# Peptides against a protein of PDB entry 2QAS, part 87

Target 1, 120 residues: chain A of PDB entry 2QAS
Amino acid sequence: PPEDLMQYEAMAQDALRGVVKAALKKAAAPGGLPEPHHLYITFKTKAAGVSGPQDLLSKYPDEMTIVLQHQYWDLAPGETFFSVTLKFGGQPKRLSVPYAALTRFYDPSVQFALQFSAPE

## One batch from the design tools (peptide; made by RFdiffusion4, then SolubleMPNN)

Design b2_p23_4_s2 (from b2_p23_4, 12 letters changed)
Fold by OpenDDE base, seed 4:
Structure b2_p23_4_s2 (fold): chain B 120 residues (1-120), chain A 23 residues (1-23)
Amino acid sequence: as target 1 above (120 residues)
Amino acid sequence: SARLQEAIDRLVARAQANRERLF
């Protein structure tokens, strides 16, 4: 099969990352997501730009999934990354995740799913 | 699969205490 020098699949995935950004912006708005919508976000923990508590990230050397539903704070969706405070073991922890690090996005309420190829 | 997703849901919910009483 001929090689795609345009890399259309990559461009399409990058465009679809915009859906995640938009969804997070909705989640960050006053009142949060409309019930029953909530978000499962999976990302490569070693991807460039990922930051958070070392003790937490060390537990997930490859990928980590976070849920934005009942307990999340200070969600800040930027242009290239989002940050959010979540509780792990009762302790608030700040995570910063570039959209490029995402590998999965899922809203169980409507079974909407996206998968991405993320650089390590 | 749905089975795997359910397992992940439970794991993540527990890890983030997502089932705790809302405040």
Scores: peptide ipSAE 0.037, ipTM 0.621, DockQ to the pose 0.033
Fold by OpenDDE base, seed 3:
Structure b2_p23_4_s2 (fold): chain B 120 residues (1-120), chain A 23 residues (1-23)
Amino acid sequence: as target 1 above (120 residues)
Amino acid sequence: SARLQEAIDRLVARAQANRERLF
């Protein structure tokens, strides 16, 4: 088959990552997500730009899934990454995750799912 | 799949207080 020099598949993936960004912006608005919507977000913990407590990230060397439902604070969805405070073992932890690091997005309330290929 | 979602829930439940408080 002809070589795709335009990289259309990557463009399409990035467009779909925009859905995640938009959803997070809705989640960050006052009042949060409309019930019963909530988000499962999976990302590669070793991807470039991922940051958080070393002990936490080391505990999950491949992928990590976070839930944005009842306990999340200071959700800040930027243009290239989002950051959020979550509690692990009762302790608040700040995570910063580039959208490019995402591998899965899921909203169980409407069974909406997206999967992405993220760099290792 | 349901099995995958259950596995994800367990992983998150073990780590994140958001799920811990639901138990």
Scores: peptide ipSAE 0.040, ipTM 0.649, DockQ to the pose 0.035; fails the geometry check
Fold by OpenDDE base, seed 2:
Structure b2_p23_4_s2 (fold): chain B 120 residues (1-120), chain A 23 residues (1-23)
Amino acid sequence: as target 1 above (120 residues)
Amino acid sequence: SARLQEAIDRLVARAQANRERLF
């Protein structure tokens, strides 16, 4: 088949990552997401730029899924990464995740799903 | 799939207080 010199698939993936960014910006707004919307976000824990507590990340050597619904704090969706505080085992922990590290995005309230190829 | 989502829910429920409070 013909070679895609435009790399349309990569462009499309980048555009779809923008959906995640936009959704997180909505989630970060006062009042949070409109109910019943909530977000399941899966990412490669060893991807460049991922940061958080070592003990937590060590438990998930490949991928981790977080949920943004009832309890999250200080959600900060930047241009290249987002950070958020979540409670694990009752303790607040800060995670920082580049959008490029994402492998899955899901909003079960409307069954909207995206999947991404993330670098190893 | 429902099975995959169910597995994710369980993993998150065990890890995050966010889901712990729902169960």
Scores: peptide ipSAE 0.038, ipTM 0.638, DockQ to the pose 0.035
Fold by OpenDDE base, seed 5:
Structure b2_p23_4_s2 (fold): chain B 120 residues (1-120), chain A 23 residues (1-23)
Amino acid sequence: as target 1 above (120 residues)
Amino acid sequence: SARLQEAIDRLVARAQANRERLF
């Protein structure tokens, strides 16, 4: 197969991560996401830059999926990562996730899905 | 696979009390 010196696939993946960033910025705006939109976000828990409670992340040694629907607070979508507070077992926990760690994005309300390669 | 998706659904539901079928 011919060699792609432009690395178009990597460019396309990075561009599509921009969709996730944009969606999270909409979710962080006053009023949150327009009903019935909500987000399932899957990421590699051991990827560089991922941070959160040790006891929580230890339960998910490979990947974890979080839902941004009814119970999320202080969503802060930065340029390279986002942070959010979610409840686990009734307790608020803060997560920080680089967009580069994402492997899956899904909005079931309109069946919009994306998948990405992430560090192993 | 459907089996993997269902496993993910269970994990999400357990963690955040949200249960929805993924694709």
Scores: peptide ipSAE 0.038, ipTM 0.651, DockQ to the pose 0.075

Design b2_p23_4_s3 (from b2_p23_4, 11 letters changed)
Fold by OpenDDE base, seed 4:
Structure b2_p23_4_s3 (fold): chain B 120 residues (1-120), chain A 23 residues (1-23)
Amino acid sequence: as target 1 above (120 residues)
Amino acid sequence: DERLAAAIARLVARAQARAAELF
């Protein structure tokens, strides 16, 4: 096939990451997501810009999936990354995840799914 | 990658059509 010098696949991926950002902004709005919508977000834990409790990230050396449904606080979706507080072992922990680190997004309520190729 | 292109196309199509099970 012809060589793609436009890198359309990468552009499409970035556009789809925009869907995640938009969804998170909806989730961060007053009242949160409309029931029964909730989000499963998977990301590369070793990707650049990912930050959080070292013990937690060490437990998931490759990928980690977080669920934004009933137990999340202070969701802050920025332009390049989002941060959120989740409880692990009963303790609140802050995670910051660049959108570029995402590998999958899923909303079970409507079975909407996205997959991404995140840099290693 | 043609496979990736096709996958992206499916994802975009799914966003506009009926939901499909992936997970």
Scores: peptide ipSAE 0.035, ipTM 0.637, DockQ to the pose 0.197
Fold by OpenDDE base, seed 1:
Structure b2_p23_4_s3 (fold): chain B 120 residues (1-120), chain A 23 residues (1-23)
Amino acid sequence: as target 1 above (120 residues)
Amino acid sequence: DERLAAAIARLVARAQARAAELF
């Protein structure tokens, strides 16, 4: 097959990660997401730039999924990563996740789904 | 709107060579 020197697949993936970023920015706005929208976000826990409590990340050595619906605070969607506070074991924990670490995005309210290839 | 979102998701999944069953 012809060699793709443009790397269109990678560009398309990055564009789709932009959808997640945009969705998170909507979620971070006053009032949050319009009901009944809520977000399932899966990411590689060992990907570069992922940060959070060691005990939490070690519990999920490959991937973990977070749900943004009810129990989240201070969602901050930056340009290259987002951060959010979630409760684990009743205690607030801050997670920072680069968009490049994402492997799936899902809004079950409208069955909108995206999948991504993320570094190991 | 839901139909559109689902249609987009399916189209993207096909383009990404991904199985919709994963969601």
Scores: peptide ipSAE 0.032, ipTM 0.644, DockQ to the pose 0.170
Fold by OpenDDE base, seed 5:
Structure b2_p23_4_s3 (fold): chain B 120 residues (1-120), chain A 23 residues (1-23)
Amino acid sequence: as target 1 above (120 residues)
Amino acid sequence: DERLAAAIARLVARAQARAAELF
């Protein structure tokens, strides 16, 4: 097959990352996500721009999945990354994740899934 | 509509080879 110099695959993935951003913005709105929607978000913990507790990132050196359903606070979905507070071991901890670091997005309530190629 | 969401998800999954293998 001919070589794709337009990089359509990459453009399509970036467009789909926009779905995740939009979903998170809905989740951050007053009232949160409409029941029973909830989000499973997987990302590369060592990707550029990812920041969080040292102990947590050390525990998950490759990828980790966070669940946004009942136990999350101060979700702030920016244009290039989102941040959220989650409890780990009973302690609230802040995570900051660029959309580019995402590898999986899933909403079990409607079985909607996306998978992405992420750096590193 | 859950059924519609599932249909869209399948379309997206088919466009993503690896995703189609996992889900």
Scores: peptide ipSAE 0.031, ipTM 0.627, DockQ to the pose 0.109
Fold by OpenDDE base, seed 3:
Structure b2_p23_4_s3 (fold): chain B 120 residues (1-120), chain A 23 residues (1-23)
Amino acid sequence: as target 1 above (120 residues)
Amino acid sequence: DERLAAAIARLVARAQARAAELF
């Protein structure tokens, strides 16, 4: 088959990451997500640009999944990464996750899912 | 492009199948 020098598949995958970004921006808007929508987001904890409490990330050395439904605060969806405060063990923890680190996105309310490759 | 559309459809389909296992 002919070589794809345009890398269309990669561009399409990046466009799908844009869906996650857009969904997070909706979640960050006043009033949050419309019920019953909520987001499961999985990412590689050792990917470049991921930051958070060392103890937390150490507990999840490969991937972790966070849920954005009723217990999240200060969601800040930037252009290349998002940050959010979640409670772990009853304590608030700030996570920053580049969209490039994502491996899965899911909204159970409508069974919408996306899957991505991410660097280790 | 039909090939690209099909590729995207496969990505979403695989994601949904995987999500059904994990979520």
Scores: peptide ipSAE 0.033, ipTM 0.623, DockQ to the pose 0.418

Design b2_p23_4_s4 (from b2_p23_4, 16 letters changed)
Fold by OpenDDE base, seed 1:
Structure b2_p23_4_s4 (fold): chain B 120 residues (1-120), chain A 23 residues (1-23)
Amino acid sequence: as target 1 above (120 residues)
Amino acid sequence: MARLEAAIARLRARAAANAAALF
């Protein structure tokens, strides 16, 4: 097959990851997400740039899903990664996740889903 | 042509580490 020198697939993936970034920026705005929107975000826990509590990440050696609905704090969607404070077992923990680590984004309220290929 | 790995789809919700929302 012909060689794709434009790398269209990578460009398309980056564009779709931009949807997640934009959604998180809306979630981070005052008042949060408009009801009933809420976000399920799945990412590779061993991907480069992922950081968080060791015990938590070790519990999920492949992928981890977090939900942004009612109990999230200090959501900070940057240009290349987002960080957020969530409660696990009642204790607040800070996660930092590059958008490149994402494998799935889902908003059940409108059944909108995105799937991504993430580095191993 | 190579198939795009990123796609729009409709999937079921998955269990979350920080919550057990059912919707």
Scores: peptide ipSAE 0.063, ipTM 0.632, DockQ to the pose 0.087
Fold by OpenDDE base, seed 4:
Structure b2_p23_4_s4 (fold): chain B 120 residues (1-120), chain A 23 residues (1-23)
Amino acid sequence: as target 1 above (120 residues)
Amino acid sequence: MARLEAAIARLRARAAANAAALF
């Protein structure tokens, strides 16, 4: 096949990361996500810019999946990363995840899924 | 690298670290 010098696949991937950012901004609005929508987000825990409790991240040396549905607090979707407070083992913990670290996004309510290649 | 077609394929949800959020 012809060589793609435009790198359309990479551009498409970045555009789709924008969908995740937009979805999180909707989730951060007053009232949260409109029912029954909820988000499963998977990311590489060792990717640059990922931050959170060491014990938590150490438990997931490769990828970690979080869910935003009934219990999420102070969701702050920035331009390059988002931060959110979630409960793990009953304890609230803050995570900061760059959009570039994402590998999967899924909303089971409408079976909408995205998959990405994250940096090593 | 996976094509766009594969990137938007339907997937099943996996267990979440904060699964208690579902209850």
Scores: peptide ipSAE 0.218, ipTM 0.686, DockQ to the pose 0.079
Fold by OpenDDE base, seed 2:
Structure b2_p23_4_s4 (fold): chain B 120 residues (1-120), chain A 23 residues (1-23)
Amino acid sequence: as target 1 above (120 residues)
Amino acid sequence: MARLEAAIARLRARAAANAAALF
């Protein structure tokens, strides 16, 4: 097969990561996500740039999934990563996740899904 | 991509670490 020197697949993947970023920006806007939309985000916990409570990350050595629907605070979708405060076991914790660490994005309300390859 | 999206959509979302956030 011919060699793709343009790396179109990689470019397409990066573009799709942009969809996640855009969705998070909508979630961060006043009023949050429009019902019934909510987001399930899965990421590699050991990927470069991922940060959060050690006890929490240690509980998920490979990857973990978080949900953004009714209880999320201070969602900050940056250019290369997003940060958000969520409750785990009733306690608020801050997570910071690079978009490059994502492995799955899913909105059950409309069955929209994206899958990504992440380092580690 | 559409094919992949459909396949993933058929799977139930994996339990979230902050599942309590649903309520």
Scores: peptide ipSAE 0.230, ipTM 0.715, DockQ to the pose 0.067
Fold by OpenDDE base, seed 5:
Structure b2_p23_4_s4 (fold): chain B 120 residues (1-120), chain A 23 residues (1-23)
Amino acid sequence: as target 1 above (120 residues)
Amino acid sequence: MARLEAAIARLRARAAANAAALF
């Protein structure tokens, strides 16, 4: 196949990651997500920049899926990563996830899905 | 379309670490 020196696939991936960032910024606004919207976010736990409690990340050595619906706090969507407090087993824990670590994004309410090729 | 459909199906079936009630 012809060599793509423009890196169109990478540009498309970056643009789509922008959708996730924008969605999270909406979710972080007062009042949160407009119902019935809620977000499933899957990411590589060993990707560069991912941080959180060691015990939690060790439990999910490859990928982890989190859901942002009614139980999320202090969502802070930055330009390159987002952080959020979620409850795992009833205990609040802080996660920080670069958008580049994402592998999947899904909003069941409207069946909107995105898939990403995250770096290994 | 088949690829996307399969991806959606897999996403629906995946459990969340902070699992909560789905609406």
Scores: peptide ipSAE 0.233, ipTM 0.691, DockQ to the pose 0.062; fails the geometry check

Design b2_p23_5_s1 (from b2_p23_5, 8 letters changed)
Fold by OpenDDE base, seed 5:
Structure b2_p23_5_s1 (fold): chain B 120 residues (1-120), chain A 23 residues (1-23)
Amino acid sequence: as target 1 above (120 residues)
Amino acid sequence: AGAYDPSAPDPFIDPAELRAQMA
């Protein structure tokens, strides 16, 4: 196949990551997501910029999926990463995830799914 | 969102489990 010098796939991936950012901004607004929408977000736990509790990241050394549905607090979707407080082992834990670390986004309420190529 | 409930399941799952749910 012809060589793509425009890097269209990378452009498309960046645009799709923008969908996740936009969705998280809606989730962060007062009242949260409109029911029954909720988000499953999968990311590489060892990707650059990922930050969280050691015990959590150790439990999921490759990838993990977070569920933004019933219990999440202080969701802060930035321009390059988002942070959120989630309960882990009964304790509130702060997690910070760059959008570049994402591998999957899923909203089961409407069966909307996105898949991303993340750096190893 | 929601009130803090320490008895509720943690919102962290194995990606393989999600894939199974999506199938």
Scores: peptide ipSAE 0.342, ipTM 0.839, DockQ to the pose 0.603
Fold by OpenDDE base, seed 1:
Structure b2_p23_5_s1 (fold): chain B 120 residues (1-120), chain A 23 residues (1-23)
Amino acid sequence: as target 1 above (120 residues)
Amino acid sequence: AGAYDPSAPDPFIDPAELRAQMA
């Protein structure tokens, strides 16, 4: 088949990452997500720009999934990454994740799922 | 969101567990 010099697949992936960003912005708004919506977000823990507790990232050396439902605070969805405070080991810890590091997004309330190719 | 509950499970799971829940 002919070579795609436009990189349409990458463009489509980036557009779909925008869905995650938009969903997080809704979650960060006053009142949070409308019930019963909640988010499962999977990402590569060693991707560039990922930052968080060393012990947490060590526990999940490849990928990890965070659940944004009842135990999250100060969700800050930026343009290139989002940050959020999550309870880990009974203590609040800050996690920052670039959208480019995402590999999966899921809202079980409506069974909406997205998958992404992220850098190794 | 929600009130802090130290007794609640940590909001972290293995991706394989998520996949199982989606299946």
Scores: peptide ipSAE 0.361, ipTM 0.847, DockQ to the pose 0.610
Fold by OpenDDE base, seed 4:
Structure b2_p23_5_s1 (fold): chain B 120 residues (1-120), chain A 23 residues (1-23)
Amino acid sequence: as target 1 above (120 residues)
Amino acid sequence: AGAYDPSAPDPFIDPAELRAQMA
């Protein structure tokens, strides 16, 4: 097959990451996500820009999945990363994740899924 | 989002568990 010098796959991946950003912005809006929508977001915990409680990230040395349904607060979807407060060990903890670190996005309510290649 | 409930399960799961749910 001919060599792709346009890097179409990468461009497509970036466009799809935009779906996640848009979905999070909807979730961050007043009222949150429309029921029964909720999000499962998987990301590489050691990716550049990922920050959060050390014990949490240590528990998931490769990837972890967060569930945005009933227990999340102060969701702040920025342009390059999003941050959210999640309960860990009974305590609220702040987690920041660059969109580039994402490996999977899933909304089980409508079985919508996206997969991404993240930096090693 | 919702009221804070410290007794509720932490919203973190192993990616493998998610894959199983998606199957």
Scores: peptide ipSAE 0.384, ipTM 0.851, DockQ to the pose 0.586
Fold by OpenDDE base, seed 3:
Structure b2_p23_5_s1 (fold): chain B 120 residues (1-120), chain A 23 residues (1-23)
Amino acid sequence: as target 1 above (120 residues)
Amino acid sequence: AGAYDPSAPDPFIDPAELRAQMA
């Protein structure tokens, strides 16, 4: 098959990462996501730019999934990464995840799923 | 979002568990 010098697949994934960013921005707006929408976001915990509590990241050395439904606060969707406060071990923990680190996005309410390639 | 609920499970799961739920 011919070689794709345009890297269309990468472009498509980048565009789809924009969907995640947009969804998070909606979630961060006043009122949050319209019910029953909620988000499952999977990412590589060792990817560049990922920041969070050491004990949490150690528990999930490769990938982890966060659930943004009822227990998340101060969601801040930036242009290259998003930050969110989540309860872990009974304490609020701040997590920062670059969109480039994402491997999966899922909204079970409408069974909308996206998958991404994310280098470690 | 919503009120803090200490009795709720931590919103962190193994990706494999999610995949199973999606199947």
Scores: peptide ipSAE 0.360, ipTM 0.846, DockQ to the pose 0.617

Design b2_p23_5_s2 (from b2_p23_5 with D4Y D7S V12F A21L V22I)
Fold by OpenDDE base, seed 4:
Structure b2_p23_5_s2 (fold): chain B 120 residues (1-120), chain A 23 residues (1-23)
Amino acid sequence: as target 1 above (120 residues)
Amino acid sequence: AGAYDPSAPDPFADPAEVEALIA
């Protein structure tokens, strides 16, 4: 097939990352996501900009999937990254994840899924 | 729990379904 010098796939993925950002902003708004919507977000734990408890990230050396449904707090969706507090082992932990680190996004309620290639 | 263990069964849709949604 002909070579794509425009890199349309990359452009499309960048645009689709915007969907994740928008969804998180909806989730962060007062009242949260409308029931029964909830999010499964997978990211590369070693990607640049990812930050969180060392012990937690060490437990997931490649990818980690977080669930934003019942137990998440202080979701802060910025322009380049989002941060959120989740409980692990009963303890609240703060995670900061650049949108560029995302590899999967899924909303089981409507079976909406996205996949991305993430740099490390 | 607020996190999913990547070694556990994948909660995501079937790869074929995912591809259909993205394509």
Scores: peptide ipSAE 0.023, ipTM 0.537, DockQ to the pose 0.093; fails the geometry check
Fold by OpenDDE base, seed 3:
Structure b2_p23_5_s2 (fold): chain B 120 residues (1-120), chain A 23 residues (1-23)
Amino acid sequence: as target 1 above (120 residues)
Amino acid sequence: AGAYDPSAPDPFADPAEVEALIA
């Protein structure tokens, strides 16, 4: 078949990553997400730009999923990455994740799912 | 968000658990 020099599939994937960013911006707004919406976000822990507590990243050396529902604070969705404070081992920890590191996004309340390819 | 609850479970899961959830 003809070679796609426009890389349309990649452009579509990047557009879908924008959905995650938009959803997080809604979550960060006053009042948070409208109930019962909540987010499961999976990402590659060793991807470039990912930062967080060493003990947490060591526990999940490949991929991990964070749940933004009841226990999260200071959610800051930027243009290229988002950061959030989550409880780990009974203590608040700061995590920063580039949207490019995402591999899955899911909202169980409406069964909305997105999957992405991320670098190893 | 909500109030901090030190007794609540950590909001983390592995990919296998999520895969089962969306399957």
Scores: peptide ipSAE 0.225, ipTM 0.787, DockQ to the pose 0.619
Fold by OpenDDE base, seed 1:
Structure b2_p23_5_s2 (fold): chain B 120 residues (1-120), chain A 23 residues (1-23)
Amino acid sequence: as target 1 above (120 residues)
Amino acid sequence: AGAYDPSAPDPFADPAEVEALIA
């Protein structure tokens, strides 16, 4: 098949990452997500730009999933990454994840799923 | 958002564990 010099798949993936960003912005807005929507976000823990508690990231050396439903605070969805406070070991921990590190996004309430090819 | 509930499931999980749970 002919070579895709436009790299349409990559462009499509970037556009779909925008869906995650938009969803997180809705979640961060006053009132949060409309019930029963909640988010399962999976990402590569060793991807560039990922930051968080060492013990947490060490526990999940490849990928991890965070659930944004009720146990999260100060969700801040930026343009290139989002940050959120989650309880780990009973203590609040700040996690920052670039959208480029995402590998999966899922909202079980409506079974909406997105999969991404994140950098290894 | 909301008050912390120590009895709630851990918000962190391996992808495989989550996949099995939500499948």
Scores: peptide ipSAE 0.224, ipTM 0.781, DockQ to the pose 0.551
Fold by OpenDDE base, seed 2:
Structure b2_p23_5_s2 (fold): chain B 120 residues (1-120), chain A 23 residues (1-23)
Amino acid sequence: as target 1 above (120 residues)
Amino acid sequence: AGAYDPSAPDPFADPAEVEALIA
C-alpha cells in the first residue's frame, strides 16, 4: 500500500485529544461536570512530562487510571497538559499529565470512549 | 470537587481494573 506522507492517523489522534482537553475544561469550570458525567483517564506513567508523587507512580509503573468524579481538586487543564489534586494515602497529591501521554478516555455515564497511542 | 470522603472509592486504579467497565 502507498505510504501516508500526510500522517493522517497522527492528525486524527491529536484532534481527538482535543476532546479530552475540552472535557477537562468543562470539568474545571464552576459547578464541575453535569451529573452524572464523570471521567476515567488512563495514561502512561513513564511518558515524558508526567509528574507526580514517586510512591504513586511507582505503584503504577506502566499505566494508571484516574477517576474525576467527586474526589478531585484544583483541576487545571492547560494547552499541552493538565494538572489535578487527588488524595493518595490520605494526603493531597498533585499530578501533571500531558495529553500526549493519554491512552484511554472514558465517560461511563454515556459510554463514550476514546483510545490513543502514547509514547513508551 | 467537594469535601474529601475517605469512604469513597480510590481515584486511582489499574487499567485492568476498569477494563470491564470500558468494554
Scores: peptide ipSAE 0.225, ipTM 0.780, DockQ to the pose 0.593

